# Peptides against a protein of PDB entry 6GMG, part 72

Target 1, 331 residues: chain A of PDB entry 6GMG
Amino acid sequence: DSDDRVTPPAEPLDRMPDPYRPSYGRAETVVNNYIRKWQQVYSHRDGRKQQMTEEQREWLSYGCVGVTWVNSGQYPTNRLAFASFDEDRFKNELKNGRPRSGETRAEFEGRVAKESFDEEKGFQRAREVASVMNRALENAHDESAYLDNLKKELANGNDALRNEDARSPFYSALRNTPSFKERNGGNHDPSRMKAVIYSKHFWSGQDRSSSADKRKYGDPDAFRPAPGTGLVDMSRDRNIPRSPTSPGEGFVNFDYGWFGAQTEADADKTVWTHGNHYHAPNGSLGAMHVYESKFRNWSEGYSDFDRGAYVITFIPKSWNTAPDKVKQGWP

## One batch from the design tools (peptide; aimed at target 1 G250 V252)

Design b2_p23_3_s4 (made by RFdiffusion4, then SolubleMPNN; from b2_p23_3, 10 letters changed)
Fold by OpenDDE base, seed 5:
Structure b2_p23_3_s4 (fold): chain B 331 residues (1-331), chain A 23 residues (1-23)
Amino acid sequence: as target 1 above (331 residues)
Amino acid sequence: SQEDADLINAANAEAAEKAAALA
């Protein structure tokens, strides 16, 4: 019951976190302890530690999305999303492959589509684009300068994104970021902002007008990246979970993982921070836990989802919610 | 799996509702 959600209490600014515990190759802790870590490590504004505000604690309490929310400063809009899809693999497997024993045709096609996505390449594409954006942000003191820089960077790299419409999420993302407009944020100065990345796992079969099979086993044609750009149209993502395939089965609607702006070149060594569910210490779900996972653990996903997107947004450089290096766990 | 139960088998319905309200 959503009514069981509780905002975690405030933690003293100088309270050190308890040690995290290992969990399935991840570092795990209860949400209150994450708040302690967050205050010590990620809370800094202009180099000064901050207590997590009540509003931020409330955002965090929403679970997996809450981690991304509190660190990005806004609820995820998912407009600037990237993925990688191997069209040739997909076509070849459909043509030459066969359903497994007991697997329906729809299940087979859904699985093949899922397997045709490359999470690592999708992540790398997002990182590439974020880097281009960061270069464009540098020394740009108004949006026009930023956009001009961005177009130049894309042209120099022969990137297909240069052909995107001016109204596309790609070009409009910065101006649509609340923290960009805030006095204590970007203050309309692009050079005060940096690109950051988070990931969303979700279900492809969300079209209610589609077949039941697509809702159960996935829509092979849904949420594919555009060729050349890697952009995913997320407009049809309505947080609809996978349909049950058996009585009593239920699936979760999404998962979110926060990466930020880590500079670790090895994708496998990057740390992804996420939560399990909304904070319900007195409810059936229990207290929210926060996980810091390696990329392999994050990108593996769950059967609840057949799509992964890597999303770019922006935060002020004065925030420390996206440091160059993230240490897994505590101490 | 136990991991699935711990991480994913929890409801995120409230978050979805919040997203809808903010859209």
Scores: peptide ipSAE 0.023, ipTM 0.675, DockQ to the pose 0.284
OpenDDE base, seeds 1, 2, 3, 4: peptide ipSAE 0.023, 0.024, 0.023, 0.024; ipTM 0.673, 0.671, 0.669, 0.690; seeds 1, 2, 4 fail the geometry check

Design b2_p23_4 (made by RFdiffusion4)
Pose (drawn by RFdiffusion4):
Structure b2_p23_4 (pose): chain A 331 residues (1-331), chain P 23 residues (1-23)
Amino acid sequence: as target 1 above (331 residues)
Amino acid sequence: DETTAYFASDAYKNGIRRRERED
């Protein structure tokens, strides 16, 4: 009867996954089966396949956050985040539009702010920034050389990110990555690391001391990207879900999708990996399923979330959780 | 702790159920 979270059992390294295919842009499989796929194509350490450890299986069983947790080796901090927001569209649709049949002004403002974000450009911005970071760490063997290389390209590219504080989440992203300091990971050598990207969908109205309207319909001024850099201050994100509008209406507080470092130029052809909920086959929600969605399927989101952030973190190059190519389903 | 408590609540589970119905 217990809807308790259980850890999926260990899968032998030779066990192949059951086949599955995408339908209309998304593929899904039970977590036990995804572990088999992950061990075949994502588990490599210096090219050697590995069994998903007990700890990794535990992390994965927590739901959507599990895929990113496992692939990055750290619970997501969302410290370095990017998004795109059309300020002109937002200001224009506020002073020219009107609420639709059955909207409070707070609901109208919340929706317009939501629709003003562009998740394709937001992902595109994180893409170009991660590329600059990877070029900066390619031949840099200490952090100082990495930061010099990073600032040099940003200045020459006239990127407003060059003026970020030395201790900002941007410039400190590499040094604050635990695997960067680990002797078996980056060992304080930026050339042994790689920038990767995952996405977080979340709610904007997270201030518990704010009006109910913002908690129910969103805070338009919250989690907007800074101009020029596109950085999103995630410090006030506390994993607080959207408040219900009527009794019995439940909302999920966040969603995480793993992109990794795919080389596909078509953002619409990129695959994003995420789970539906925590693993509980003997309970109410049932077993965890891992979803592999095309970008548009992922970025479609839900009414639970009115904000999207594309996050950059680092993993060691010796890992294979962010390969150049990600295939939906199996084989 | 607060997130774990929320995941064990009816509100969280109703959210998953709502999503399943929508999908």

Design b2_p23_4_s1 (made by RFdiffusion4, then SolubleMPNN; from b2_p23_4, 16 letters changed)
Fold by OpenDDE base, seed 5:
Structure b2_p23_4_s1 (fold): chain B 331 residues (1-331), chain A 23 residues (1-23)
Amino acid sequence: as target 1 above (331 residues)
Amino acid sequence: SELEEYLKSEQFKQGVKRRRERE
């Protein structure tokens, strides 16, 4: 089948990238060239540049999720997710707003719900939590110490996360990270790990038992963050795409964007790395392209999605896949 | 795998095409 996914070939370790191409305010390149950049900039383990392995290239070849996969070291589980939802805005708009011309009630409600999410505040919350977690990690040499530190930090900040159950993804995320347990990773030492962030865009109307309208126009009540904590229950996200609203229409199930651990305080200046589709150079889809987008371009999303979540996971500090500074494009 | 099937689905392909048109 001409549309089969292909693993990109290995690139020489010393090969420099070609210049990225400007595209819709983003920096764009073909996946092979991203591998070159990745090897020069992000590949370092314990300070040593590494060639992207066949396994890593295979992960990368899966498209948008592949970028997050190769940089985080694991397929996204999305368990520790944050968002921001303005409940007052939602209620007020439903009460006082009116459907647009030709807009159904269900479409109106779905749109209002979508617009009631604040991507910037969601991102900010994730960064705040990641910062707290990083402080808790810094001097912790076992999981118990990490958890104790985390609870203390949360108490000092009067953060509602302090009330989460011990079995919550918030507290269990580190222990459930494969690289934490790896000998060449964290080796069960929290102080060797750091929190990183990626984002997922997806569709709210995934419940097959719900109305067709919710599947087409969104479920206004689905995937809202819990008050105070900002945690989103992602258990119902099954990678089900939006239902077509017209014949022949189709939607993508998800989009992933990699942020890592950038220290840039201005959200608008942060860089998000993502891919368009799986790599099929000999197929109808063509070669995979990788984009480095500013937050504005990433957070805009697509009509395929009405939810955005900002997810925290962990990587070893010895990895350079999440540097403090990310430069958009090449050179 | 389920992931591979998803990524090869017509729905996914259609979504990707729309993105290309916008870019």
Scores: peptide ipSAE 0.136, ipTM 0.775, DockQ to the pose 0.802
OpenDDE base, seeds 1, 2, 3, 4: peptide ipSAE 0.095, 0.028, 0.028, 0.021; ipTM 0.779, 0.716, 0.731, 0.668; seed 2 fails the geometry check

Design b2_p23_4_s2 (made by RFdiffusion4, then SolubleMPNN; from b2_p23_4, 16 letters changed)
Fold by OpenDDE base, seed 4:
Structure b2_p23_4_s2 (fold): chain B 331 residues (1-331), chain A 23 residues (1-23)
Amino acid sequence: as target 1 above (331 residues)
Amino acid sequence: SEVEEYRKSELFKNGVLNRRKRE
């Protein structure tokens, strides 16, 4: 953890947020003001507003991951991740394409791999799976019933996920969710839970034993989704940033965006909430800011990252951190 | 690009950002 990180102070429960600032199609505000909005809009437990606790404020203070952390109720494990990769496009471009002027072969291959991922299709796959899971949860009052329902749903849809091992993150995700086991959460009742989605951007070239070129320009073969399921093996994601290509260059290790359970069918109209960095109002980084971005702005990512995954986890239905409709900014 | 400009102006204007690592 960063030594200069500070936990934002408590905000009065009834304090309304100040207007957000528009920035490059996003809505932006300082973390303290996001806490105000969160308390008004997302804090509800069983329909009652809650003041963000000190623990939650501490989680939030960690930046982009903090936004997902406070809204999901747990630090992201990223085990149930989905993406979409166009293998034909990748092979075709490698075969028929050529490096740009001044581009190395490794740089070319890394770029082609990055461009072969389809963020929208990856997001849609996650939404599809989340919907299946939600149907399986709806009338299941124990884990066995949930798993049976899930298998039936997958069989009916001829989904390749039906062939996953019982210990797969796909089947184990619910029972490994702390809020599922909490008395005031799921209380071991799947029907009290719902699937939610967040996204992680990260670097593919994390293998220290691989070539320097892969660490600098990406590993074209790393973190690809499995055919049919769309599952990404995230076990080798160790939050290692891209290696610098020149002295003094540095990259960030990851970015997280919170989607939740929005029902908007048009991906382009969905809102993603994320933070810039840990809260350091008295440090060099300054105060943490929170951004609410449309999918277009979120999915484009940064040069720091060449992978985007869409991750499914679960929260209690009694929480309002993942409402059907999310409004960008304030008011 | 808009993304890179946003990165420079809003996220990285205070230098290289540190993010919490997973335990």
Scores: peptide ipSAE 0.027, ipTM 0.718, DockQ to the pose 0.056
OpenDDE base, seeds 1, 2, 3, 5: peptide ipSAE 0.024, 0.026, 0.024, 0.023; ipTM 0.660, 0.698, 0.681, 0.659; seeds 1, 3 fail the geometry check

Design b2_p23_4_s3 (made by RFdiffusion4, then SolubleMPNN; from b2_p23_4, 16 letters changed)
Fold by OpenDDE base, seed 2:
Structure b2_p23_4_s3 (fold): chain B 331 residues (1-331), chain A 23 residues (1-23)
Amino acid sequence: as target 1 above (331 residues)
Amino acid sequence: SEVDAYNKSELFKQGVLNRKKRR
């Protein structure tokens, strides 16, 4: 029960983290220790180390989404999401493939759809777009200049995103970012902002009006990226978990992973930060743990999810929550 | 695998989380 959630206590600004421990191929620590690391590494505003505020600690306490929340400065809206889907593979497998022994047709179709997504290509697309946006931001001192720069960059690259509507999340994302408008943030100056990336894992079969089979095994047609742009319509994502297929089975509603703005060219070497559950040190769930995973560990996902989206948002350049290089664990 | 089972268990614990409304 979420009623057991507790805000982690404040950590002294100069307290160093304890070493992380290996946990099934990733680095793991308790949330309190992550706060210590965060204060030493990610807390800097205008080059000055900051103590994590009570509000930020409260955000963090919500688990996996809390990690993205505290680092992005806002609750994830997931509006500017990208993925990669191989339609030809999907069609060919449906046509020529066969269900496994004991696998229903719906289960087969759901599995084939899941397997037709390419996490690496989806991530690469988001990075490509973020790079374009960052170039557009760098030389823009108002939103109009940013949008003009963005359109020019897209035209130069012959990117299909240039054809998106002005009201599209792609073009409206910056103006809808609270930190862009804040005096101590962007102060309405695009050149003070940078694009950052996080990822969400979720279930495709969320439509209550659809068949039970789609809710149990996935909706093969849901949350596909648009051809050319890679944009995913996330409007139908209501944080509904996968339906159980057997008595006693249960699934979680989502997972979030924070990437930020790492410049590592090899996707496999990038680090993704995420949490296991909300912080309940006095409850049955126990203390929240934070994980730092390589891309392989993150992108592998779980049976709870059949979709992965890579989302772009913005933070002030003065924040150090999205450094060029992220080191896994401590020290 | 044991790793998968462990990971599933940890993720399941957060299943009660819902989207928080913007303040």
Scores: peptide ipSAE 0.027, ipTM 0.678, DockQ to the pose 0.170
OpenDDE base, seeds 1, 3, 4, 5: peptide ipSAE 0.035, 0.027, 0.030, 0.027; ipTM 0.737, 0.678, 0.687, 0.681; seeds 1, 4 fail the geometry check

Design b2_p23_4_s4 (made by RFdiffusion4, then SolubleMPNN; from b2_p23_4, 14 letters changed)
Fold by OpenDDE base, seed 1:
Structure b2_p23_4_s4 (fold): chain B 331 residues (1-331), chain A 23 residues (1-23)
Amino acid sequence: as target 1 above (331 residues)
Amino acid sequence: DEVEAYLKSEQFKQGVKRLEKRR
């Protein structure tokens, strides 16, 4: 089928948003109205409000990933991902638990694995690491200084990340960030950058060489965080959706939620911004909508996904796409 | 290029449509 995706039109810089509407405990609006809000609240570079560029509007038009894309400045690579998995819970439930009525063994194992992930702890781990990185970035004027600071911080906290290889995404993430190298961005100065967080929901059963049951009901062993570090190997994530369990059933490939760098200590009060689908105002899908959800609403996810990862990347401090406080909806 | 191709794929479109029905 033809790509019905359309780039949203430009919005006047000073146009105020229309009110958001409540939707299933979330604040929801059409993409054009989000652009208006974005220009008023998040567009600032060096304190100056900016109109969303055509390129940025094009990125945004891709849906849920588009929200993260426009705010982070790059398409998500998901290299530095964190999660939390309770191995004891998993083992105990497999040993002592039983499949529900009508539930197959594969369904049971997949469900138990999914339930053994703790989204809140995964999020907190990412925030912890981001905080360490931000301290390391502070007053570091070259990458060497940043890396030295980072190692010192990790050593002081007895963090297992200190043992990661120099080639690890953990240490290479900053240098691999395009905005770090840009003259109007970081300009190769770590102290001009800050760590930010987004989340990805996806399916564990992506291995085509595995059993059909794993593709349908999840792979209990896939995408587990490494003990101690919480790092998830995302190399096997190929954006393959869950396999149908019944005729006509289809699942989503992924969902992305933007958190940024909110300072709210209570996870339940944090706001996550995400989209429903690509913008197709004249197509069957219709116009793209943007949602601002509390953590509870975001972390619940969908049956399409059995994994959640919290990913760290970097943006220039001069950008306001990741403010300390995010207000849900409008006004 | 690969990203762009994926985002325009029928597979992606079908998956995204599923989200629309639940939101």
Scores: peptide ipSAE 0.079, ipTM 0.771, DockQ to the pose 0.410
OpenDDE base, seeds 2, 3, 4, 5: peptide ipSAE 0.087, 0.091, 0.086, 0.103; ipTM 0.792, 0.784, 0.782, 0.801; seeds 2, 3, 4, 5 fail the geometry check

Design b2_p23_5 (made by RFdiffusion4)
Pose (drawn by RFdiffusion4):
Structure b2_p23_5 (pose): chain A 331 residues (1-331), chain P 23 residues (1-23)
Amino acid sequence: as target 1 above (331 residues)
Amino acid sequence: SAEIDAALDTYKETMRARWRSEH
């Protein structure tokens, strides 16, 4: 009867996954089966396949956060985040539009703010920034050389990110990555690391001292990207879900999708990996399923979330959780 | 650690709330 979270059992390293395919842009498989796929194509450490550890299987069983947690080796902090927001469209549609049949002005403002975000450009911005970071750490063997290389390209590229504080989430992203300091990971050598990207969908109205309208319909001024840099201040994100509008209406508080470091230039052809909920095959929600969605399927989102953030973190190059190519389903 | 635990508890509660909403 217990809807308790259980950890999926260990899968032998030779066990191949059951086949599955995408349907209309998304593929799904039970977590036990995804572990088999993950061990075949994502588990490599210096090219050697590995069994998903008990700890990794535990992390994965927590739901959508599990895939990102496992692939990055850290619970996601979302410290360095990017998004795109059309300020002109937002201001224009507020002073020119009107609420639709059956909207409060708070609901109208909340929706317009939601539709003003562009998740393709937001992902594209994180893409170009991560590329600059990777070029900066390619031949840098200490952090100081990395920061010098990073600032040099940003200044020459006239990127507003050059003026970020030395202790900002941007410039401190590499040094604050636990695997960067680990002897078996980056060992304080930026050349042994790689920038990777994952995405978080979440709700904007997370201030518990704010009006109910913002909790139910969103806060338009919340989680907007700074101009020039596109940085999103995630410090006020507390994993608080959208408040219900009627009794019985339940919302999920967040969703995480793993991109990694795919080389595909077509943002619409990129694959994003995420789970539906925590693993509970003996309980109410049932077993956790891992979804592999094309970008547009991922970025479609749900009414639960009116905000999207594309986050950059680092993993050691010796890992294979962010390969150049990600294939939906199996084989 | 306490912050992660609180996030995961909130997540579990919200998933269960959704399940009740659909049923």

Design b2_p23_5_s1 (made by RFdiffusion4, then SolubleMPNN; from b2_p23_5, 17 letters changed)
Fold by OpenDDE base, seed 5:
Structure b2_p23_5_s1 (fold): chain B 331 residues (1-331), chain A 23 residues (1-23)
Amino acid sequence: as target 1 above (331 residues)
Amino acid sequence: SEKIEEELKTYYQSQLDVLKSQS
């Protein structure tokens, strides 16, 4: 029995999706049905719905990363990432807290660090920055103008990002976006682009030179956001999964959730789209499923991960993969 | 991209590991 990935077949452009299955606050469907929904709702280019291409279907078939891949138009680079970490809480808990029964010191520290991240604040920071970027994009017809606008916006808001180096992912993200350079995309015109957000869950204990305990229970010092900016240095993220703590235990190395550019002010009401695993209908993994989750469901994550980053990238405004409003499920 | 392929291979392996751990 092969666990080989299979590219989902093409769906007729006008085929309507079957109803999603509600599950614990989420809406769930098989990947083929998501393709149907995607074609009806998210596929639009310049106002015209499109059939999902073979390439897009192939990207999608890679599971959780596939959803972000197909909607963003590129494989996630994760360079412009934001999070929120409560250092005071962390220090206080380490000082005044104690390990639970049966919990090692390393496990305790890892847990405390994980709990010191505020997913909602991290998401809010990303949205704030995306908003600033969108303002800078709107009135810019070349990259230089965009950068100037961005710096002005940051200065007006007294944002610490204004002090970032010109080579920072913050300033280089747009020019490093393939769709920005495409003729049918941005065509090197920032005003044709918009900032979008996705989230990545991953493991902090990825340093192979560190202690086994950190690899098993997390590295409390890893992947913390910089104060003031909220930027996370993702350079050390090598997609290494959590190390097993017991024989036979295994963890997935990452999870991706697509938010896009929803305008819903209440974070709890935002919808996050993500997948489970490779589409392998004839293999052990089975068919890929796609989930549309509320923020609480998404941000909860799994024990596989102790970090959540909210990443900004860009897509052409002509794409409808990041609409202002996202409806959970179908119909 | 070789880098992407490597990342995806790791992802796939981890999926299998999880599956095995849950069985």
Scores: peptide ipSAE 0.599, ipTM 0.943, DockQ to the pose 0.945
OpenDDE base, seeds 1, 2, 3, 4: peptide ipSAE 0.023, 0.569, 0.532, 0.023; ipTM 0.638, 0.936, 0.926, 0.661; seed 4 fails the geometry check

Design b2_p23_5_s2 (made by RFdiffusion4, then SolubleMPNN; from b2_p23_5, 19 letters changed)
Fold by OpenDDE base, seed 2:
Structure b2_p23_5_s2 (fold): chain B 331 residues (1-331), chain A 23 residues (1-23)
Amino acid sequence: as target 1 above (331 residues)
Amino acid sequence: SSEVEKELEQARQSHLDVLKSLS
């Protein structure tokens, strides 16, 4: 029960983390120890370490989303999301493939759709767009200049995003970022901001007006990226979990992984930070744990989810929550 | 489900209360 959630206590600013432990191919630690690492590595504002505030610790205590929340500075809105879907593969497999033994038609279609998404290409698309945005931000001192730069960059690359409406999440994302408007953040100066990336895993079959089969096995047509842009309409994501297929079966609503702004060119070497559940040290769930996973481990996801989106948001350059290099574990 | 999935299963529904408060 969410009533068991507890805000982790403050950690001394200079307290060093204990070593992480391996867990299912990941580096794992308890949330309090992650706070220690966070303060040593990611807490810096204008080059100075900061103690994680009570508010930040409270955000973090919510679990997987809490990691993204504390590092991005806001609860994820997921408005600017990217993915990659192989339409030809999907059509071909539906036409020429067959359900496995014991697999229903709906289950087959849902599985084929899930397998038609390319997580690596989706991630690379988000990185590509983030790079374009960062170039547009660099010397822009007002939003108008940023938008002009962005359009020029997109035109130079012949990117389909250049055709997006001015009200599109693509163009409105910066102005809708609270830290952009903060005096000690961006202060309405785009050049003080940088694009960052996180990922969300979720279930496609969330439409309650659709068939039960889609809710159980996935909606093959839901949350596909738009051709050319790679944009995913996330407006229908209401954090509804997969429906059980048998009595006693249950699924989780979502998972979030923080990437930030790592410059590692090899996707497989990038590190994704995420949590298991809300912090309940005295409850049935126990203490929250934080995981640092390589891309392979993160992108694999769970059977609870059949969609992965890569989302762009913005943070002030003065924050160190999204460094160029992330080291897995401790030390 | 895997052991990891079971461990996570009871945990993430608690995030819905946050969404309700923000909407």
Scores: peptide ipSAE 0.025, ipTM 0.701, DockQ to the pose 0.051
OpenDDE base, seeds 1, 3, 4, 5: peptide ipSAE 0.024, 0.025, 0.024, 0.022; ipTM 0.666, 0.707, 0.665, 0.626; seeds 1, 3, 4 fail the geometry check

Design b2_p23_5_s3 (made by RFdiffusion4, then SolubleMPNN; from b2_p23_5, 15 letters changed)
Fold by OpenDDE base, seed 2:
Structure b2_p23_5_s3 (fold): chain B 331 residues (1-331), chain A 23 residues (1-23)
Amino acid sequence: as target 1 above (331 residues)
Amino acid sequence: MEEIKEALERAKESQLAVLKSQT
């Protein structure tokens, strides 16, 4: 029960983490130990370690979304999302492929759609865009300068994002970031901000007005990236889980993974941080655990989800929640 | 992998509650 959620207690600022343990190719630890690591590695503001605040600990206590929440400084809005979809593969497989034994037509179409997404290409697109944004931010001291720089960068790369409307999440994302407006954050100075990335796994078949088959097996047409830009319209994502196909079957509503701003060129070597469930040390679920996964482990996801989006947001450069290098586990 | 999946499934209502409070 959600009523069993507890905010993890404060950890002394100088307390070192205990060693992480391996779990399914991941590094795993209890939430309190992650707080210790976070304070040693990620807590820095203007180069100084900070104790995780009560508010931050409360955010973290909510599970997988809590990890992204505490590191990004805001609850995920998912407005600036990217993916990659192979339309030709999808069409070809639908035309020439066949349902497996016992597979319904709807199940076949949903599976083919899921398999037509390329998680690595989606991630690379988000990294590409984040790099462009970071270049646009570097010497921009007001939003107008940032937007002008961004348009120039996109024009130089012949990027389709240059044609987006001024009200698009692409152009409005910075101004809509609370930490950009904060005096001790960006202070309305783009050059004090940097782009960061997180990922969300979710279900495509969320439209309650659609067929039951789409809710059970996926909506092949939902949450596809726009051609050229790779932008995904996330407005219809309401955190509705997959519908059960049999009695007693249940699915998770979402999963979140934090990447930040790692500079590792090999996608397979990047580290993604996520949580299992809300912190309930005295409840049936037990203590929250935090996982640090390689991209392969993260991008694999679960049968609960048929979409993966890579989302860009912004944090102040003075924060160390998104360092260039992330080390998996401890030590 | 199954252990993580099960843990997430058990917590789905709590995570949904976060969304309701933020939106």
Scores: peptide ipSAE 0.064, ipTM 0.717, DockQ to the pose 0.055
OpenDDE base, seeds 1, 3, 4, 5: peptide ipSAE 0.029, 0.031, 0.023, 0.027; ipTM 0.699, 0.694, 0.677, 0.693; seeds 1, 4 fail the geometry check

